# Peptides against a protein of PDB entry 7UQJ: the designs that were tried, part 93

Target 1, 160 residues: chain A of PDB entry 7UQJ
Amino acid sequence: PELYQNFNITPPRGVLFHGPPGTGKTLMARALAASCSSDERKITFFMRKGADILSKWVGEAERQLRLLFEEAKKHQPSIIFFDEIDGLAPVRSSKQEQIHASIVSTLLALMDGMDNRGQVIVIGATNRPDAVDPALRRPGRFDREFYFPLPDVKARFKIL

## One batch from the design tools (peptide; made by RFdiffusion4, then SolubleMPNN)

Design b2_p14_2_s3 (from b2_p14_2, 6 letters changed)
Fold by OpenDDE base, seed 5:
Structure b2_p14_2_s3 (fold): chain B 160 residues (1-160), chain C 160 residues (1-160), chain D 160 residues (1-160), chain A 14 residues (1-14)
Amino acid sequence: as target 1 above (160 residues)
Amino acid sequence: as target 1 above (160 residues)
Amino acid sequence: as target 1 above (160 residues)
Amino acid sequence: AYVPPAAPELEVEP
């Protein structure tokens, strides 16, 4: 009986972690992957960076995204974590905007194509939720958002 | 004039990291140990788990704690990190309560016996600060507490 | 006389945080900035991303780096955190390699130009310490390296 | 020519 089945919670297709940098969004995504995995039920954690999708996979970004989602589906239950998903956001060049638009459109299609029965959760992390394409923030995609507040800086001061 | 010289920070004898699981308490302790270490001045990082103190060192837990503090003092500057320090807390058995009380009393004595000039910092991490013996949370022991906020708890609840 | 005063730790001009992604490098840098700050002595924390230096500041990256270091010097004590400093590494284009080489050369000069008396610490975070220019890893620059191990997540998690 | 966006205001976190 799967963790998500027991909660009768339709696992969010996507969760957006947003908040100031260094609020532990990436750490939390890993910790969630960690918390949700058991000896009996290992969650496979896939991590990609938004900037890497644009830079490393130039001309293959869409294919690499498809492969990532296929692999995540194959290794269910799984989490796909996009760190700095705003790094999919174009730098202000028309050519980069087109490349971004294509990548984002592919991501949208992949998120939409996830059957509700798939045990694949997508987590996007950003410091700039406003820089994330509003189409990604719609129901069936990143429909849940979590603000990571700055930990009260005062608390950390007294350790050292 | 070094950054740290100007802080006039009486080093806490003990720091309690508390907050929900997966907030990076253990990671923070390791990284503090790392950060405070230099090529010229390496901090020795000692890590123990509260549960291991009870389980692995049955009948020798007090001795192992003494040895740990002696070794930490010998390798100054040093950090003793107790992960899951609430795991020193008994499971509801009278015999375990007695063992716990003995171990906690030993830890109290060891923390009290640290000369203020000792370059040994004790960090305790817990998910349950209320389960930590209040005697440990007094001045001269774990007198500084750091809350590791959950990134918005709603994230965890809705993913699970 | 504080723990750190007793350490006579010449604050490293630069510290490299390296380790697998989501090991809390960014969170740690913020926590250190926080930890080192007091009510009486606030540390100013400057954060930049390696990729942003290349992408946002095209043609002004060197100037923005200079301004960053000047501002950090003006707001002493301060930490400059470069998240994903390996993102200063070129994408495989000759033009980007030249831009990268210029930016890295500027960063080298800025780190070398920090008077030992400056209360400015530079922290670089990377997942790929081998992808960081070896010139940055020399004494007087990022001369201290901290490995952020993956938390040995119990045998349950395949982190890919 | 890639015109860099206006330098984001230096978010000096106090």
Scores: peptide ipSAE 0.000, ipTM 0.210, DockQ to the pose 0.042
Fold by OpenDDE base, seed 4:
Structure b2_p14_2_s3 (fold): chain B 160 residues (1-160), chain C 160 residues (1-160), chain D 160 residues (1-160), chain A 14 residues (1-14)
Amino acid sequence: as target 1 above (160 residues)
Amino acid sequence: as target 1 above (160 residues)
Amino acid sequence: as target 1 above (160 residues)
Amino acid sequence: AYVPPAAPELEVEP
């Protein structure tokens, strides 16, 4: 939160954390939430898994997403963290594709519907950024992307 | 950066990252720096180790701290990251205690002397927050603290 | 263990995470452990610091290393993470050199003694890969090395 | 042993 105020940067509505599995995307999102919480100003941290949105919320996934965004708005400042958001990406199988497309469409609409003044940040984490619907990666949605390289690549870039 | 602008929170001058070793405090500080850098606005990231401030800068530690803060101010927006800042905590041995107390006193003065308008954030990381001088943890210094739980505990706190 | 089984890749016995301080080597090791743990298959994560092996286990370091590897084998699939493994590197002082050489020799023997079928992965993290005994970096030991670049360079590689 | 200070209650609302 504070770093962006100092920088006069319009905060992204959505931030995509991407990189290989286990690169600490989820850890980073939680640490950001903790980092943005002060004694005077608690940030509410919401977490959902992309696969859970599809599998556990069969028939109610859209409603649960709406409720999640309403809760996040009610408890602002807040962070919504979607772990494995590529799990919302339709695998090209016809019936699952329709369910996935509807859920992704709902998420798009919810991200578009966030007031620019809303103190809600959405963080999506994925191991497969190319599997994330390009519509989610457009301006006003996940308009910032953060690559979490493998530790190998992270260590190599420090020696350079 | 952006999260705190949305939150109308005065950015802390200092942020204490604490948690067990290997919880990603240093990774988080660096990922914050990366996340706050845009194509239009690069953030300069400075890193020092607490033990290096004490051991490598014998007799010049205060001057090196002053130079670090001057460089950070010159290259604002900037992040100063102190890894293992508990390494600045005086071990209660008399002569070392004086050297440590002087360095800590210099750091306190430098943190107090940061203009509220300065685009410099100081991040301290420690595995032992209770070993950090309580004076560093006061308002206007490391006035925000972020706990980095173990990933298993982070996973457990996801499951709970 | 599981990640490599799923990929039909022979898991390295040892993986060296190297790169400047704070690249997230320790975080990655923990995140790998967490990512490889499923509800059906928990991975046991063991962590030791190189400096602790030398300083806290004075006179018992070899026995503690043996016990660590036995525990890791007993709780397979498992990850043994050595943070600051360069802390096992002998500083050129004669008596300390013998103690360090004996501990390193024990670690070499333990890594060589791991059955290829064992679901134990050893991760060593260091800020100074050149300070790690070259014998540890040979095939069958830390035979994979992973460089962790600075986030600024990771951020720059995103900007590039 | 590092006793983790009480994590600031990230109210992980379910």
Scores: peptide ipSAE 0.000, ipTM 0.187, DockQ to the pose 0.044
Fold by OpenDDE base, seed 1:
Structure b2_p14_2_s3 (fold): chain B 160 residues (1-160), chain C 160 residues (1-160), chain D 160 residues (1-160), chain A 14 residues (1-14)
Amino acid sequence: as target 1 above (160 residues)
Amino acid sequence: as target 1 above (160 residues)
Amino acid sequence: as target 1 above (160 residues)
Amino acid sequence: AYVPPAAPELEVEP
């Protein structure tokens, strides 16, 4: 939120951090959360892993998402950070899991239902931006995307 | 270790991370260490700053390097990360400090003395690869180099 | 700049990034700078290392700091990033160096002299927040602090 | 004297 007001930019409802694993996406999200917190104004940082929501909350994942957004709204200013969001929000065209489709639909509705005036920022981090449902990448959702490049991939191949 | 075994690549004894300051060299080294660590197999990460070895261990720097390599060998699989390695191993042709020459010679000997079968990887990070003694950049030492480019600014717009 | 306006938070004149070495503090500062820039609004990013100011500019360090702040003010919106700021601004109670005390005093005056309306943010990064002069950590200076935790190793296993 | 390269203008993508 703060980042956008200073530049008179309408804060996106969601920011997608994407890039290869270990590029500091999670670290960035935490640092942003911390950066917006002062002694006078603490930002509540909620962190969830996409796959953890599915694996831990089978049958309640939608409810847990709603509760998370409600809690974030209650504790605003807040940041919801979804690490590995591609695990939560796989592309709908991938044949298998009806369960993911409903969770994605719930997340879409929650992001759409955030008041533009709400001091809740959603950050999704993924290693596979193309595995994230395109519906989440639309304006008013994760409408801003950050590529965390590998420090030169050519470099990393030689560490291999 | 795992990274190299999977590609059947003979692990270099040393990897030089180079690039502008704040390109994530240190973060990458930590990332690699952590990525190679499992619950079953922890990698011990040793970190030293090149300049700190000279400033803190004047007269014992060689011994401290030997102890570091022994400790890393004892705690293998391990990574020795030298941040700002140009501070430890300046180019020999730079007129001034005999002290650096002996430390460089010790580091050379330690890197040469690492058994190819040792699960000890040395990572040197520098902002000035040309300030690193060329003797360290030879095969069997820091024989792999990684340029960490400035993260392309284009990628960052979307974090706003 | 943007970060603080969105939350109606008075942008601190300075932000202290602290945490263990290689937690991505410098990368974060660069990421924030890039994130705050747009095609329409570029942010100028100034980077200095704390120890480099002392070592390279012995006797001119104060003047170089003044010039840096003037240049940053001229190129606003701008970010001044001091990496390893504990090297520039050691705790005054540490007996030794009169030279550091004058540089700290200059930095204090420069941070205090920043117009609250200036689009200049100062980011200090340190591995040792307790080694930073407490006078710099007061309101109107580095009055916001960010802990960069070590990236939790557990999160990285799925990155392999 | 190594003039630190001028801070690259971070071209922020729109």
Scores: peptide ipSAE 0.000, ipTM 0.286, DockQ to the pose 0.040; fails the geometry check

Design b2_p14_2_s3 (from b2_p14_2, 6 letters changed)
Fold by OpenDDE base, seed 3:
Structure b2_p14_2_s3 (fold): chain B 160 residues (1-160), chain C 160 residues (1-160), chain D 160 residues (1-160), chain A 14 residues (1-14)
Amino acid sequence: as target 1 above (160 residues)
Amino acid sequence: as target 1 above (160 residues)
Amino acid sequence: as target 1 above (160 residues)
Amino acid sequence: AYVPPAAPELEVEP
């Protein structure tokens, strides 16, 4: 309810879904995409995992991010969903700085380069909001955060 | 019920959750963490995927495991949940022995090095218990196993 | 319903589950495995992620596929479920043709080499059916496709 | 460097 209301009133450039794994972050991102789609206005949903872009795309991750944002802009209105975004843009730690810094800098530039009139929403899902580079959590990027709490124990036993 | 009772009476050092994927292994691990948390006693829940530690941390996997166990000990009572642990500690096969053997040996040493008085529980989830190194399934490590059967077809069609 | 009926009447060699992520492709594959299992006839369920076979098994992916199919044949009746199969067998694009072509060719050969009398079913799940090599979608391979639509918004809010 | 084909449009059917 609240997430859907907030999404409809002012489409943020970037939303960070954070909370324990399997709390439905990915499901909610898709539910939002479907609920914002009408017969007249289909939303294109792009999904990438942060770990996949780093591991599958060694040396091409920056290019793949650029292509993803270009494709999303071409197919707007669109949602780019980054699952496990902490795998793509971890907090800058000393030894891994060079390769991660370039991917993070590219993602920052792509989020900053989105026209305010563009119908591209970026959703990042993480289990660890503190493991996401603080530069991504600044205004104009992932500037809205939604916590996905663990369902009540009684609710969990109904899912099991 | 039984898992929760067994977990409360004598916290095992290591529990292996095995069964088909999406049977709720991860959800159960979190439900256990939440149910064992009270307002007075919050349990810190750490999650790693076995594949992530191998692929994201090429050459640093051993250090990341050590840091994970240190952080878990610092934030006790805590649960370390390894999802897809067969990705981290596969059965020793001849050609991959050197890199995997070092990570497995590090995990073995970390599990053996946990103080019996420490409030750190390690949960490994796998879809393939036979793909987990038997050394991890020995007493004092993943010495308890819980099978996650596929829910009844009738129960599954309620989740779909 | 329809998927289960189709699966029981004529077990296809290969079924492609496609649709948005978290639509229950993996859950359905397992529900099918369990529903086809009886007390007399247990089905062995093997799961691999396409990305894992490429990234975890650099230079050994072909061998791991062969071993997977051999193990599945040894434990028949069995289901091999490839999650994110587009990560293993993407459409052949010019620059990456050599390494991916060999894995795809191996998977093609393994699917073609399955005895018609073998009780091994291969399920591929993808979010992107068009990203799967068309050679895998030919008769005798992934020759049946099932679309997993997004559940109704009302159904999703019951899962959350 | 593996470049998978562009993610086809997941038309999120309403």
Scores: peptide ipSAE 0.000, ipTM 0.236, DockQ to the pose 0.092; fails the geometry check

Design b2_p14_2_s4 (from b2_p14_2, 5 letters changed)
Fold by OpenDDE base, seed 3:
Structure b2_p14_2_s4 (fold): chain B 160 residues (1-160), chain C 160 residues (1-160), chain D 160 residues (1-160), chain A 14 residues (1-14)
Amino acid sequence: as target 1 above (160 residues)
Amino acid sequence: as target 1 above (160 residues)
Amino acid sequence: as target 1 above (160 residues)
Amino acid sequence: PFVPPPAPKLEVLP
């Protein structure tokens, strides 16, 4: 949030952190949340894991997403972080199409329904950006992407 | 430390973590300190911020550095982590030359004065390695450097 | 690794990284792996996720663990990183006791069977150290633990 | 009951 304001850049509604596992995506999201909260302005950080929303809330995942976005809107400024978002919105495959399609459609609608004046940022983290439904990666949704490369092995060897 | 011994590498007295902000430099230093402490041998982690040493201790910065290194030596094995070390030891510019020169000279002397058998590692973190006095980046001081690349720069520019 | 060697500390066979989600445990493990290899001596980094080993390899999890440890031993020096290790070795609860008990017993045997001269470090990351089987947290296994606190909000502000 | 050794608290000396 603060960095977006300083650059007069409209904060993206959604940001996709992608890269190999252990490149610090989740850490970065938390660090951004922490670094954007001041003593005067606490940013509320909501963390959910894509697979947990699907596995724990079979049949209620849509309702839980709606509640999450409502709660995030109520606690603005806020960040919704989806760790392993590829687990929440996998590319539509034939055998579980309806449940995944419904969850994806709900997430799309929730991201689209965020008023442009709202101070809710959605961050998705994935190891597999290509496993995320392309509809999520369109403008007005996860329209910003961050590649987290493996920290170059050579650079880290010289510290130790 | 452990990998330095197995490889017959003289442990660097100083390691410079450099890279864009939010690349996990400070986190890495803490976790290295953590990962190197055992139940039998706790590593003492001293964290200081370059700007805080200059701003809080105007006129006492040299004494505070000496005390820090003495305390680190007393609590060996230890890590001294300077976050934002470019704030502590900026490249000598004409108008604040004397105070910065004195602090830099003190830090240089403290790093040079560490016995090679001493178990004190100094880690400096900066966003601007070129803003660090080149004298600190010489052998026997911060002679090891780690670049913390931005998780792909193009992606981060769109979050900020 | 390197901090342990300089201190003549037998490298722990196992290190448990624990703390709130998004505190950089996985990033740290990769960073340690990177920081510990050299141009002459590459450390092989094996990453597995606890839940993935259980979910993908139902009935083969034990064999996959054995293969992982054999491969890590073959590619010494190596780090085996288990992300979400609480998913691999949950505290033995009555209803899924046999499969979890067998996987835990295999992991215990593999950690115990590492020659003390072996250059294989096992890092487990969890958000819930209390959800990890206490048998894994014994000497000769995950006998070293690192708490990854939420980076204090104030410290994060100055990284961005 | 094996009490796991307390996580080595990094004494962050202030």
Scores: peptide ipSAE 0.000, ipTM 0.212, DockQ to the pose 0.055
Fold by OpenDDE base, seed 2:
Structure b2_p14_2_s4 (fold): chain B 160 residues (1-160), chain C 160 residues (1-160), chain D 160 residues (1-160), chain A 14 residues (1-14)
Amino acid sequence: as target 1 above (160 residues)
Amino acid sequence: as target 1 above (160 residues)
Amino acid sequence: as target 1 above (160 residues)
Amino acid sequence: PFVPPPAPKLEVLP
């Protein structure tokens, strides 16, 4: 929020962090959240796992997403971080479509329903960007993507 | 392995990384694996999620653990990293005990069965160290614990 | 670079990552570099150790710094990461002043000589921010600081 | 062209 405001930038509604597991996506999202917090304006950081929203909230995942977004709006400026977002919004595959379609549709609507004046940033993290529903990767949603590569071997050796 | 040999330290059989989510536990485990790899002696890094071992390998979780440990032994020096190990070896709660007890018992046996001469390190990561079966936290298993605190809020503010 | 440009932000010329050893400063710098790389615009990541620039390039450290900055300029957008920058630019202590003063002066001049339009970010990492020459921590140089707190000490000793 | 340095072969065992 402040990073974007202090720079007169329209904050992206959504940022997708993608890259191999354990490349620090979650750590970076937390780092960004904390770095964007000022002493004057604390950013509230909400973290959810995609698989947890599906598994722990079976039948209530949509309600929980709505509550999460409303809570994030109440606590502006805020960041919603979805870890393993491919677990929440997998590409619509033919055999289990209805529940996934509803959750995806809810997330789409929630991201679209964020007023451009809102100080809510959504960060999604995935190991498989191609496993995230392409509808989430459109402009006005997760329109910015950050790739987290495996830290190259050549570079680590020079550190110890 | 080399890190432990270079320091004449008996490599811990198991190390528990614990701390809040997104504190870089997985990232640190990968960083350690890569830092302990030399050009002469590459460390093989095996990564599994606790919840994946339960959910994806229903009924075969024990076999998959055995295979993982045997493969780690074949590829010495090696690191086995269990992300979210609380999902694999939750504290024995009364109502779902048998399957969890068998997986825990298998993991215990595999950790106990690692000869002291083995160059296999097991790293478990959890957000809830108290949700990990205490039997895993005993000497000769995850006898070493790493706390990953939330990076202090005060510290990140200076960046932006 | 892109993070700063996509955000119409004057990229800081320099960012100081400070905090205890093995808190993931280098890993974060790599993750930042990689996250700031888009498919359209790859960021070139240059990594050097402060101690290596002093020890491996005895008498040529200044030339190597100049070459590094010129190469970073040629490969814009780019990140120069100095690991252990306290080894390159220690606080001027009385007994070894001349060589250190020259390297520090060169680094200062190189950071000052980066045109504001340049897409070169310099990241310094240190375990001892107070061991870094205060001249480097001034506005227009390493004017932004990231603190990487210890993952609790009990952790680290148990891996080695 | 920036060749991303080769990912350390995490042999993710199948």
Scores: peptide ipSAE 0.000, ipTM 0.291, DockQ to the pose 0.031
Fold by OpenDDE base, seed 4:
Structure b2_p14_2_s4 (fold): chain B 160 residues (1-160), chain C 160 residues (1-160), chain D 160 residues (1-160), chain A 14 residues (1-14)
Amino acid sequence: as target 1 above (160 residues)
Amino acid sequence: as target 1 above (160 residues)
Amino acid sequence: as target 1 above (160 residues)
Amino acid sequence: PFVPPPAPKLEVLP
């Protein structure tokens, strides 16, 4: 957040956290949401797991995405965190069911429909950025990608 | 690990990390694996996501679990981390397919079959401890449970 | 970084991550560095452990800090992450050796000497915020403090 | 042994 302010960079609407499993992507997203919240100015943190949206809401996933974005907008400043967004928005080139294509299309439309002045940040976390539809990785969507490396074993030794 | 040795405490075979999503369960498991590893004595960290075992290995999930435990035993000291173990081992009372019952049964047998002298620790992470089969939460399995609270919004405010 | 831009909040020069050991402070710092770096705009992440600066560089720690800040400025946008900053910057009221006082004074001067337009963020992580010199916790330095709570103490007692 | 792959170099300048 603050680093982008110094750069006069328009904050991305969407940030893709990617990297090996358990590199703290989800924790980072929560901590960012937390970090940007103050006692006076709470950031509303919406968290969804990609696979859970598909599994719970077969045929309603699109509606649930819309509702999520509406709620996020209503409670702005907000962060929408999609954990495992590759589960929600797989690559269209895979022979995956038409349902995924509709969900991706809805997510694309929702990200595109966010006002540039909106205080809603979307964070997608994935272990496999290449499994996410490239359309989501374009400018105005997840146009910032953030690689979470495994801390070196030596760096991990220094953490504990 | 070394702490248990110093206290002559039988190290738990299984540790259940539970708490809200993004509370750092996966991170803690990795950090524990890292902390217990030294340059001289590397802990082998095996990580599997519960849902991935089911999705990748339809009909082979049981075999993959066996192989995982065998590899962990072969490379001991080892940590087997099951991220989202609720996805692997749901409650048997749920009308979930017979496939889950076999996987749970295999996991139970593998945990029960670990020798008390084995340097293999199993860490399960879940957002929903009540969604995990209670049989896994018994002594000799995941007999240690660890709640990862959400950092208070205030405590999260103290994260950035 | 970006969220602060939307709020027209001056990004802190220094952020203190504090909380019990293994709460993911170091991981968060790395993930922030990663999360601010894109393929097009890499953030240079400098990581130092406080105790390592003292132990490796007896009599040169001040010079090493200066060099670190110069390199960070040269490679801006940059994050300087001090893991275990309490090891580098202990409270002056402790009868700790004159060496620590010089290092703290150097760090204070370096943080004060950062231009408000500088694209260098300093993140300090500590398990003991009260062990850090209060002078570092003042506006223009580590003016944002970030608490990483433990998951319930009861949860930790069962891990160890 | 799943050696977690080394941290991809963020240019962690030394």
Scores: peptide ipSAE 0.000, ipTM 0.284, DockQ to the pose 0.045; fails the geometry check

Design b2_p14_2_s4 (from b2_p14_2, 5 letters changed)
Fold by OpenDDE base, seed 5:
Structure b2_p14_2_s4 (fold): chain B 160 residues (1-160), chain C 160 residues (1-160), chain D 160 residues (1-160), chain A 14 residues (1-14)
Amino acid sequence: as target 1 above (160 residues)
Amino acid sequence: as target 1 above (160 residues)
Amino acid sequence: as target 1 above (160 residues)
Amino acid sequence: PFVPPPAPKLEVLP
């Protein structure tokens, strides 16, 4: 019986990690992947950066997203971590906005197309949850949000 | 005048990193060791696990601790990192308690015997600061504590 | 006399954090900033992303870098953290390569222009140290490198 | 003219 089955919790399709930069969002996503993986049940961790989706995959971003989700499904249980998912957000050019809108639309469709029976969790990390498309933050997508507070800087000061 | 000179901070002999698992305690210790090392001044990083001290060093744990501190002093500046220092804590057997008490007493003596002139920092990491012997948490030992907060626990519970 | 004074370590002008993604490079940089600051001596932490330098600052990237270094110098002691400094690397367009080369050249000049007397440390984080311009990795720039290893997943299982 | 977005408030952590 699988970790998710034992909780009777429909695994969230999408989780948004938000909070100030360096609050450990990326580390947490990896730690979650690591903690949920067992010797018997390894979770495959896929990581992409929002900006890489726009820049490295120019013209193929949609295809690469599809392949990522297919690969994640094939290697389930799996986590897809989008670091800096706000980096999918348009920089103020109309052409970049169109490319962005297309990529976001593809991501929306991929998240919507993930049957609840799939052991694929999508984690988005952002420092700017307000810069994430509200459509991504709806139920069935990134419907769970996690605030990563700044570690109280004062507590760290006394150490060194 | 350098960033570090201006802090006039007596280096802690011992620092306790505590907080939930996967909060990056071990990673932090390594990265501190890394960050403080320069091309001109390499910090030697010694790592041991609390459970390994009890299990791998059965009958020699005290000697191995002494050797570790001697080697750290010889290779100063150095950091001794005890990951899972709570793993020095007894598992519920009276015989293990005696062995543990002996090992802890040796560690106490070694930390107390570190002259302030030595460039050896001891970092202990634990998920259970309450399971760390209070004697280790006194001034001149692990007298500085760092809480590594879970990124919002509520969020983990809803995801799992 | 403090640990750091006893180290006589000229603070590196530049430190490169490299290693697999989510190894806590960003968290470490913040933790260093936090740990090095005191109630009496706050370190100002400046953070920028490599991709933001290229995208958000198109046409002003050089000016914004200059302003960043000036502000860091004004608020010394300070840390400038460039997350994903490899994101300064060119995306395969000749025009972007020229913009990139200009930004990198500006960063080089700014790092070189930092007098050793300034309490400004520059930390670059990358997952791809090979994608960082070798000119940035020279003495007086990012002359100290830190590998952030993947926490061995197996090691995490035994810890939890 | 590309007005840079206002610099994210440097939360000068007090």
Scores: peptide ipSAE 0.000, ipTM 0.207, DockQ to the pose 0.040; fails the geometry check

